# Peptides against a protein of PDB entry 4N78: the designs that were tried, part 75

Target 1, 186 residues: chain A of PDB entry 4N78
Amino acid sequence: HFQVICRLLGYQGIAVVMEELLKVVKSLLQGTILQYVKTLMEVMPKICRLPRHEYGSPGILEFFHHQLKDIVEYAELKTVCFQNLREVGNAILFCLLIEQSLSLEEVCDLLHAAPFQNILPRVHVKEGERLDAKMKRLESKYAPLHLVPLIERLGTPQQIAIAREGDLLTKERLCCGLSMFEVILT
Target 2, 155 residues: chain B of PDB entry 4N78
Amino acid sequence: MAELQMLLEEEIPGGRRALFDSYTNLERVADYCENNYIQSADKQRALEETKAYTTQSLASVAYLINTLANNVLQMLDIQASQLRRMESSINHISQTVDIHKEKVARREIGILTTNKNTSRTHKIIAPANLERPVRYIRKPIDYTILDDIGHGVKW

## One batch from the design tools (peptide; aimed at target 1 L174)

Design b2_p27_5_s3 (made by RFdiffusion4, then SolubleMPNN; from b2_p27_5, 12 letters changed)
Fold by OpenDDE base, seed 4:
Structure b2_p27_5_s3 (fold): chain B 186 residues (1-186), chain C 155 residues (1-155), chain A 27 residues (1-27)
Amino acid sequence: as target 1 above (186 residues)
Amino acid sequence: as target 2 above (155 residues)
Amino acid sequence: SLKFLEQMIALAEQALEEARRREELLA
């Protein structure tokens, strides 16, 4: 499904969706979640000392439950705040999945374009074959498919310019060194 | 352009008119030959004259048709060439626009991206200066990600 | 998107065809 979404939206559409999601996330974080956090901080016991280890894990847990009883009993925290956090989480996951799907699509495109751009795939050398010989064979096989040199030889200056730009756009993809997810996490 | 105009406005219409006139003349010649044959005491001479007129008329019509056909073909070739040039121009413009749109789209999405810092340090690097052309560090594209696509791994 | 690749292929085809026509005219 995400792959289809990526194909349909393209770079422009994905950018728009991601921007809107970021706005929504920001709004949720700076709005409702922040308000709840502030409220929780007001109700938070100012002095919460680590109970003595002698109480054991259950006792320590009970201690913290007791100290945070008022917070835990805050019904709105469980309903509205958690829902907003869920929405934020879903948005983040959506962005992650979109990025992954986009990356896959980009890689596929790069692979398909490679024979036309003098990009040789990593050759699996079978036992007994010289890597150099195989590479030369591949180069020879795909040499006629090298579009930019062909157009440079036979094309008009305008065609050459368009071809070079097209080649660049085909070679340069986000997956080559860019991550959207890191921005979302910031 | 002048040649095409002459073909469209003068040569082809003129050829069509000439052909039509020739058709009319052929009918007249046929009537004349028929009447001449009936009225002539020398049927052999009349027949020979009819053959001569028929041959001449057919030759003239054939010439007119050939000339007209060649002119039409020439016209079509010129028009085809013009259309090809126009198509090429339109395509170049369209491609240029598409390239521009793609660059804009990539810039927009690029703003939402950061360079994959190979450095393990999770430093939430604030988006560095927007304006620097993100030098695509040509990291070798790990195509191994595609190894699983062929095997039906439903992601 | 392989749109630009397709465009490049189309350009190459056009260039080849134009070159062929030029050769035919010289011949």
Scores: peptide ipSAE 0.393, ipTM 0.760, DockQ to the pose 0.829
OpenDDE base, seeds 1, 2, 3, 5: peptide ipSAE 0.020, 0.020, 0.386, 0.019; ipTM 0.607, 0.601, 0.762, 0.595; seeds 1, 2 fail the geometry check

Design b2_p27_5_s4 (made by RFdiffusion4, then SolubleMPNN; from b2_p27_5, 11 letters changed)
Fold by OpenDDE base, seed 4:
Structure b2_p27_5_s4 (fold): chain B 186 residues (1-186), chain C 155 residues (1-155), chain A 27 residues (1-27)
Amino acid sequence: as target 1 above (186 residues)
Amino acid sequence: as target 2 above (155 residues)
Amino acid sequence: SLKFLQKMIELAEEARERAEELRRLLE
């Protein structure tokens, strides 16, 4: 599904969606969630000391339970606040999955374009074969497919310019070194 | 252009007119031959004359048709060439526009990206500078990512 | 998207055709 979405939206669409999601997340965090946090802070015990360890885990738990009783019983926390947090989580997850899917698409595109751009794949060398020789053979095989040099040789200046730009756009993809998800987490 | 204009304005219309006139001439020739045959005392001669006129007339028509056809073909070739050139130009413009649009899109999405963290610990990285030129740092591509393709993995 | 690659291919073909045409004209 996400792959289809990526294909459908393209870079422009993905950018728009991501921006909107970021806005939504920001809105949720700075809005409802923040309000709840503030409210919770108001009801938090002013002084909450760590109980003595002699009380044991159950005792300590009970202590905190008692101290936070009013907070735990805050019904709105469970309903509205947690829902908003879920939404944030879903948005983050969505962004992650979109990025992953996009990366896959980009890698596929790069792979498919490689023969036309003088990009040789890693080759497996069998015993007795020289890597260099094999690479040379591959290069020779795909040499006629190198588009930019061909166009530079035969094309008009305009065609050359377009070809170079196209080549650049084909070579440079996000998966080459960029990540969106890390930005989303900020 | 001048040639095309000449073809369109002079040669082809002229050829059509000539062909039309030839029809009239053929009719006249036919009438003449018929009358000549009827009135002639030497029927054999009249017949031979008829054959001659018929052959000549048909040859002339054939010539006219051929000439006209060639002119039309030439016209079409010229027009086809012009259309191809126009198409090429339009395509180039379109491609330029597409490139521009793509660059814009890349910029837009680029501002939402940062360099991949290569550190072992996942750190939250600040967004890239908005003023940074959109140029991707090319790193070695890990093709192993494609290993899951075709194996029913949902993303 | 490989649309730009496709366009490049088309450009190459166009360039080739043009070159061939020019060659023919020069012969």
Scores: peptide ipSAE 0.394, ipTM 0.767, DockQ to the pose 0.746
OpenDDE base, seeds 1, 2, 3, 5: peptide ipSAE 0.015, 0.018, 0.016, 0.018; ipTM 0.619, 0.624, 0.617, 0.620; seed 2 fails the geometry check

Design b2_p27_6 (made by RFdiffusion4)
Pose (drawn by RFdiffusion4):
Structure b2_p27_6 (pose): chain A 186 residues (1-186), chain B 155 residues (1-155), chain P 27 residues (1-27)
Amino acid sequence: as target 1 above (186 residues)
Amino acid sequence: as target 2 above (155 residues)
Amino acid sequence: ALEEEVLETVKPTIETALEKLEEREKE
């Protein structure tokens, strides 16, 4: 699902959705969640010590039951507080998961672009062979596939300018050195 | 474009009217052969001149049509090439717009991004100078090696 | 299951973002 969502939305679609999810999280955190946090903070026991081990675990459970009785009995703790928090959580998970799908989508695109952009994988080296001397030979094999230099050789200035822009857009992807989940949290 | 204007404004309309002139001139020439036969004193001579005019009329109509047909074809060939150049130009404009729309989309998501500080190194990196193997040499106990540390006492 | 829940939660937000993009295209 996320894979399809990434393809259909593109960069512009994903960006607007993320911007809008931030507005939703802001609306909830500074809205209903904040109201209920302030309300439950008063219902909270002003102080609550952690009992020594001596009291034993059964008496500690009884102590926490009494001290937190008003929280446990709060009627709208699930239908409202937990519900709102779940929505915020799902919004954060969507941003994280969608970015991961985008990274997979970008890496695959780059793998198909590598033959046309002079990007060769490491080659096996037998005896008497140097990668320096061999990688350059392999680069000659795929020289006819190097797109930008071919167009600069036979293309019109218009075709060359367009090729240079397209080549830049193809090689520059977010997965090359950028991320979003950090900015989302910040 | 200059050759096209010449075809559209003069050579095709001209060669076309030259065909219309043939329409009117040939009906005159048909009457002349009938009149020249009637006035002729020599019926066989007047027939041979009618035949001459018939053959000439045929050669003329075939020439006028051929000339006009070549012009119409040249016009269509030129117009076909115009569409070929225009499509090429439209495609470049389309590619340019696509590049722009993509830049706009990337700029929009670029706001929501930062550098991911990731690097690549080796599993083990040996120091530049390995530790020298120090030989063991016996030396006596010396109770004076600390004399210079703090307020020593020499003996 | 978790992914379905996440998508159901964000569905209204995705629809709103698509409507805003359609409005931008019309401008």

Design b2_p27_6_s1 (made by RFdiffusion4, then SolubleMPNN; from b2_p27_6, 12 letters changed)
Fold by OpenDDE base, seed 5:
Structure b2_p27_6_s1 (fold): chain B 186 residues (1-186), chain C 155 residues (1-155), chain A 27 residues (1-27)
Amino acid sequence: as target 1 above (186 residues)
Amino acid sequence: as target 2 above (155 residues)
Amino acid sequence: SEIEEILKSVKPVIEESLKKLEEKEAE
């Protein structure tokens, strides 16, 4: 599903969606969540010391429950704040999945473009074959597919320019060195 | 352009008119030959004259048809060439627009990206200067990631 | 090409023949 979304939206669509999601996340974090956190900080006990181990696990739990009783019973925390946090989490997850899907698609595109861009696949050399000979054979095999050099020889100046730009765009992919998710986490 | 215009406006219409006129003239020649044959005391001579006129007339019509046909073919070739040039121009514009759109899109998405930190420590590296075209650093892409996907994804 | 040359050579002859026919009809 995410792959389909990536294909459908393209870079521009993904950018728009990501920007909007970031705005939403920012709004949630700086608005409702922040307000709740501030409120919680105000009502939080000033002194919450670790109870003595002598109370045992149940006693310690009861102690903390008692100290946080008002907070735990705060209905709005459970309904609104946690829901907003869930929404933020979902948004982050969505962004992650979109990025992953996009990266996979880009890798596939790069793989498909490789023969046309003078990128030779890693050759598994079987025992007894010379790597150099195999590489030369591959080079010879794919040489006619080198698009930019071909167009440079046969194309018009305008076509050459377009081919070069297209080649550059094909080579420059986000998956090669850029991450959107890291921006979201910051 | 001038050649095509000449073909369309002058040569082809002129050729068609000439062919029509030739047809009319051939009819007159036929009538003449018929009358001449009927009125002539020497039927053999009249027949030979008719054969000569018939041969000449057929040759003229053949010439006119051939000339007209060649002009039409030439016209079509010129038009086809013009269409090809137009197509090439349209394709060029289309490709230019697409590339431009893609560049814009990439700039937009690029704003939302940071360099992948190779370092273990998540150092918040300041976003690279917004102004530089997002030059994607070619890192060797590990294509092995595709090994798991290739078997199950129905294309 | 040879046929075209032949046809080009015949065109004037036909035109002359047609003129002669028109002159005879006018008589």
Scores: peptide ipSAE 0.023, ipTM 0.564, DockQ to the pose 0.004
OpenDDE base, seeds 1, 2, 3, 4: peptide ipSAE 0.020, 0.022, 0.022, 0.023; ipTM 0.339, 0.564, 0.560, 0.563; seeds 2, 3, 4 fail the geometry check

Design b2_p27_6_s2 (made by RFdiffusion4, then SolubleMPNN; from b2_p27_6, 13 letters changed)
Fold by OpenDDE base, seed 5:
Structure b2_p27_6_s2 (fold): chain B 186 residues (1-186), chain C 155 residues (1-155), chain A 27 residues (1-27)
Amino acid sequence: as target 1 above (186 residues)
Amino acid sequence: as target 2 above (155 residues)
Amino acid sequence: SLLEEVLKSVEPVIKKSLEKLKQKELE
């Protein structure tokens, strides 16, 4: 599903969605969640000491429950604040999954473009074969597919420019060194 | 363009008119030959004359048809060439627009990205200056991740 | 090309012959 979304939206669509999600997350964090956190801080007991171990686990739990009774009973915390936190979490998760899906698509594109861009796959050398010989064979095999050099030789100046730009765009992918998710986490 | 215009406006219409006139003239020649044959006391001579005129007439028509056909073919070739050039131009524009759109899209998404830090400490590096074209650093992509995808997932 | 040249050479002759025929018919 996320792959389909990535394909449908493209870079521009993904950017728009991500920006909007960031806005939503920011609004939730700086607005409602912040307000609830501030409210909770106001009602938080000033002194919450670890109860003596002598009370045992049930006693300790009861102690903390008593100390936090007003917070636990705060209905809006359970309904609104936690829901907003879930929304934030879902948004983050969505962004992560979109980025992962996009990265996969980009990797696939790079792989498909590689033969046309003078990018040779790593060849597994079987025992007894020279790596150099295999590499030369691969180079010779794929040499006719090198698109930019081919167009540079046969194409018009305009076509050459387009080919170079296209090649650059094909080579430059987010998965090569950029992360959206890290920005979202910041 | 001048050649095409000449073909369209002068040569082809002229050839068509010439062919039409030729047909009209051929009809007159035929009538003459027929009458000459009927009225002539020497039928053999009249027949030979008719044969000569027929041969000449056929040659003339053949020439006119051939000339006209060649002009039409030439016209079509020129038009085809013009269409090809137009197609090439349209394709160029289309590609330019697509590249531009892609660049814009990449810039837009680029502002939402940061460099992948290899360091363990996720230092929030300030997004690189907005003004630099999103140059994606070519890192060797581990394509092994695709090994699991290729074995059966119907794309 | 050879045929075209031959046809081009014959065309004036035919035209002249047709004109002569037309003239004779008018007489």
Scores: peptide ipSAE 0.023, ipTM 0.570, DockQ to the pose 0.004
OpenDDE base, seeds 1, 2, 3, 4: peptide ipSAE 0.020, 0.019, 0.018, 0.023; ipTM 0.566, 0.569, 0.550, 0.562; seeds 1, 2, 4 fail the geometry check

Design b2_p27_6_s3 (made by RFdiffusion4, then SolubleMPNN; from b2_p27_6, 13 letters changed)
Fold by OpenDDE base, seed 1:
Structure b2_p27_6_s3 (fold): chain B 186 residues (1-186), chain C 155 residues (1-155), chain A 27 residues (1-27)
Amino acid sequence: as target 1 above (186 residues)
Amino acid sequence: as target 2 above (155 residues)
Amino acid sequence: SSIEEVLKSVQPVIEKSLEKLKEEEEK
């Protein structure tokens, strides 16, 4: 499902959705959840400091009933808070799953770009074939697809610069991004 | 992640249930104390007993509330950390989008360069001795590491 | 009495909670 979503939305769509989700999550954390936590923290000390000795039996009972009421209110607050926390958790999980799917898509894109970047796939050498010979054949086969050298030969200086920059971005920056995703996902 | 899941699925719900059960039990204790005070001939003893039960009950509830609150706070901290990581990830995604746009642009450039070659056969005499850029045999980025991550989620 | 049974059922929970509270205070 997430792969399909990634394909449908594209990179920009995914980014927009994730940004919006993050905004929602931040809003929940900084707003409602924080308020509930503060409220809970305010109620807690009051329960712990109840003096044992100064209240007559009726006063103790009334106080006890009051404390029970506070507990009920606290429980309700917690319930709402937990719901919000669940929503936050679900949003986080959703984003993580999308990120994983996107990472896979990026890897696929890199694999598709590899022939254009002079990245030779690992060739399964069958028994008896020289690895070097196969690699040379592959190199010769994909040599015309090398984008940067092609542009360097045929392109304007501006095109060459763009191609080099893009190649660099593809080889280094994208790979760095993918590695970061892997670290997050591991 | 495991800790967050435990908090969400076990600790917090368990704490809520415990608190609810405690509430119901405390109500019964309160009723008992009230009735005991009314029925007892020794009001002082009944009062002391009520005080003891009240204190104990309040301490118990305080503990439960504190535990639950701490669990919620811990959950929030974990979630906040996750959000920060997500924010970082989004930034990387944004960069990836830019790279992708750049890749698309490269395709366009590639198309543009091929179209220009369809005109005049100027034999661009590739100078023979162009120092073959040292084929940075970049170690093929082993993308196989990602194969293991994808298999676990049977979606 | 039914009340005594209820109290008996509640007492262990309260005691356990108090023990845990004491343990946390001692850390």
Scores: peptide ipSAE 0.020, ipTM 0.362, DockQ to the pose 0.010
OpenDDE base, seeds 2, 3, 4, 5: peptide ipSAE 0.019, 0.018, 0.020, 0.021; ipTM 0.566, 0.551, 0.565, 0.560; seed 5 fails the geometry check

Design b2_p27_6_s4 (made by RFdiffusion4, then SolubleMPNN; from b2_p27_6, 8 letters changed)
Fold by OpenDDE base, seed 2:
Structure b2_p27_6_s4 (fold): chain B 186 residues (1-186), chain C 155 residues (1-155), chain A 27 residues (1-27)
Amino acid sequence: as target 1 above (186 residues)
Amino acid sequence: as target 2 above (155 residues)
Amino acid sequence: SLIQEVLETVKPVIEESLKKLEEREAE
């Protein structure tokens, strides 16, 4: 589903969606959540020590539940604050999944374009075969598919310029070194 | 452009008129040949003359048709070439626009990106001394201060 | 080229024959 969304939206559509999600997250964090967090910090127990490991996971959970009972029982916190936190969480997950899907699509595009852009796959050399001979054979095999050099030889100056720009745009993708998700976490 | 105009306005219409005139003339020639054959005392000579006129007429029509056909073909070739040039220009513009749109889109998404940092995962150091649990006396907390926050129901 | 040569050869013959026909019709 996310892959289809990425294909339909393209870079511009993804950018718009991500910007809107960031605005929503920012609004939630700086608004209602911040106010609740400030209030909760004021009413939080000043001393909350780690229970003994002997109580086990259920005992530790019960201990913290007991310490935070009044906070957990606050209806507005449960209905409003936790809902907002869920929305933030969903937005973050959505951004992560979009970025992952986009990265996969970009990798596929790069792989499909590689034969036309003088990008050769790493060849596994079997025992007894010369690596250089295999590489030379591959280079010769794919040489006629190199689009930019072909257009440079046969095309008009305008066509050459477009081909070069298109080639550059095809090669330069976000997956090469950029992350949107890291910006969101920041 | 001048050649195409000449073909469209002069050569092709002229060829069509010539062919029409030729048809009219052929009818006259046929009538003449028929009358000449009927009236002539030497039927063999009249027949040979008719054959000569027929051959000439056929050659003339063939010439006119060929000339007209060649002019039409030439016209079509020129028009096809013009259309191809227009198509090439449109494609060039379209590609330029698409590249520009893609660049704009990439700038927009680029603002939302940062360089991938190889975050070295720092090892979580476990605290050494587990302190004994102290029994806490619960004080009631007043949450009415939160009533003004959000679209909550005024209690 | 052959068709053009034939056409160029036949054209004068046709023109001459048409002229002769026109001259005879005028009589």
Scores: peptide ipSAE 0.023, ipTM 0.582, DockQ to the pose 0.004; fails the geometry check
OpenDDE base, seeds 1, 3, 4, 5: peptide ipSAE 0.018, 0.022, 0.020, 0.021; ipTM 0.580, 0.581, 0.580, 0.581; seeds 1, 3, 4, 5 fail the geometry check

Design b2_p27_7 (made by RFdiffusion4)
Pose (drawn by RFdiffusion4):
Structure b2_p27_7 (pose): chain A 186 residues (1-186), chain B 155 residues (1-155), chain P 27 residues (1-27)
Amino acid sequence: as target 1 above (186 residues)
Amino acid sequence: as target 2 above (155 residues)
Amino acid sequence: NEELEEQEEVAEEILEKYQEQFQNIFH
């Protein structure tokens, strides 16, 4: 699903959705969640020690039950507090997962562009063979596929300018050195 | 474009009217052969001149049509090439617009991004100078090696 | 399984070259 969502939305669609999810998270954190956090913070026990081991685990469980009774009995703890938090969590997970799908989408695009952009994989080296001497030979084999230099050789200035822009857009993808989840959290 | 204007404004309309002129001039020439036969004292001579005019009328109508047909074809060939150049220009405009729309989309998502500081190194990196193997040499106990440290006491 | 590992290595090598050539046009 995320793979399809990435392809149909593109960069512009994904960006707007992320910007809108930030507005939703802001609306919830500064809104209903904040209201209920302030309310439950008063219902909270002002102080609460952690009982020594001596008191045993059954007596510690009893102690936490009494100290947190008002939290345990709060009627809207699930239907509101947990619900709102789940929505914020899902919004964060969407941003993370959608970026991962986008990264997979970009890497595949780049793999198909490599033959037309003079990007060769490492080649096997037998005895008496140097990669320096061989990679250059392989580059000659795929020389007719190098798009930008071919157009600069036979193309019109208009075709050349358009080729340069398109080549730049093809080789520059977010997965090459950019990320978003960090900015989302910040 | 100059050859097209010449075809559209003069050579086609001109060669076309020259065809209309043939329409009117041939009906005159048909009457003249009938009159020249009637006035002719020599019926055989007048028939041979009618035949001459018939053959000439045929050669003329075939020539006028051929000339006009070549012009119409040249016009269509030129117009076909115009559409070829125009489609090429429209395609470049389209590519340019597509590049622009993409730049706008990438600018929009670029706001939500930062550098991912990732690097690549080796599993093990040996030091530039490996530790020299130090030979063992016996030496006595010396109770004076600390005399220079702090407030020593020499003996 | 070996072919899949080779394909992954090839994909990593290709991606590394794109990372080295990166020009950050998103700004």

Design b2_p27_7_s1 (made by RFdiffusion4, then SolubleMPNN; from b2_p27_7, 15 letters changed)
Fold by OpenDDE base, seed 1:
Structure b2_p27_7_s1 (fold): chain B 186 residues (1-186), chain C 155 residues (1-155), chain A 27 residues (1-27)
Amino acid sequence: as target 1 above (186 residues)
Amino acid sequence: as target 2 above (155 residues)
Amino acid sequence: SAALEEERRRAEEILQQYEDSFTNLFF
């Protein structure tokens, strides 16, 4: 589903969706979540000392449960605050999955374009064959497919300009060094 | 452009008129041949003359049709070439617009991106006071004690 | 007279073919 969404929206559509999601997340964090966090901080015990280890794990758990009883019983936390946190979490996950799907699509595009851009895969050399000879043979085989040089030789000045720009746009992809998800996390 | 205009405005209409005039002339020639045959004392000569006129007239019509057909074909070829040029121009504009849109889109999404940070292994500065590792005796955490507290999905 | 009529018929057939060709080209 995310792959299809990426294909349908393209860069522009993804950007718009991401911007809107960021606005929503910001609104949730600075609004409702912040208010609940402030309230929780007020209700939190001022002094929470570690209980003695002698009480064992169950006793320690009961101690903390008792200290946090007022927080646990705060009904609005379960209904409103946790829902908002889920929405934020879903937004983050959505962004991650979109970025991953977009990266896969971009890699696929790069792979498809590679033969036309003089990008050759590293050839597996069997024992006894010279790597250089195989690479030269591959280069020679794919040389007629190099789009930009071909257009530069046969095309009009306008076609050459478009071909060069198109080549640049094809090579420059987000997956090569950019992350949207890291921006969302900051 | 000038050639196409000449074909459309002069050559093709002129050719059509010529064919029409030729038809009228053929009718006159036919009438002449018929009258000449009836009035002539030498019917054999009149017949041969009629055959000659018929052959000449047919050749003339054939020539006119061929010329007109060639002019029409030439006109169509010129028009086809013009359409191809227009198509090429439209495609060029379309590609230019698409590239521009793509650049704009990339700028927009680029604002939402940052360079992938190589994981700076933050040296966890171990706090100077290494509290002596209290031998963490892993008591098996009996998770069954938590079964009653958590809304865990009872499988 | 029979020879003349036959040649006339042939000429008319050929003329008709040209007329048909003309009609097909322009109509």
Scores: peptide ipSAE 0.020, ipTM 0.644, DockQ to the pose 0.005
OpenDDE base, seeds 2, 3, 4, 5: peptide ipSAE 0.019, 0.019, 0.019, 0.018; ipTM 0.642, 0.628, 0.641, 0.644

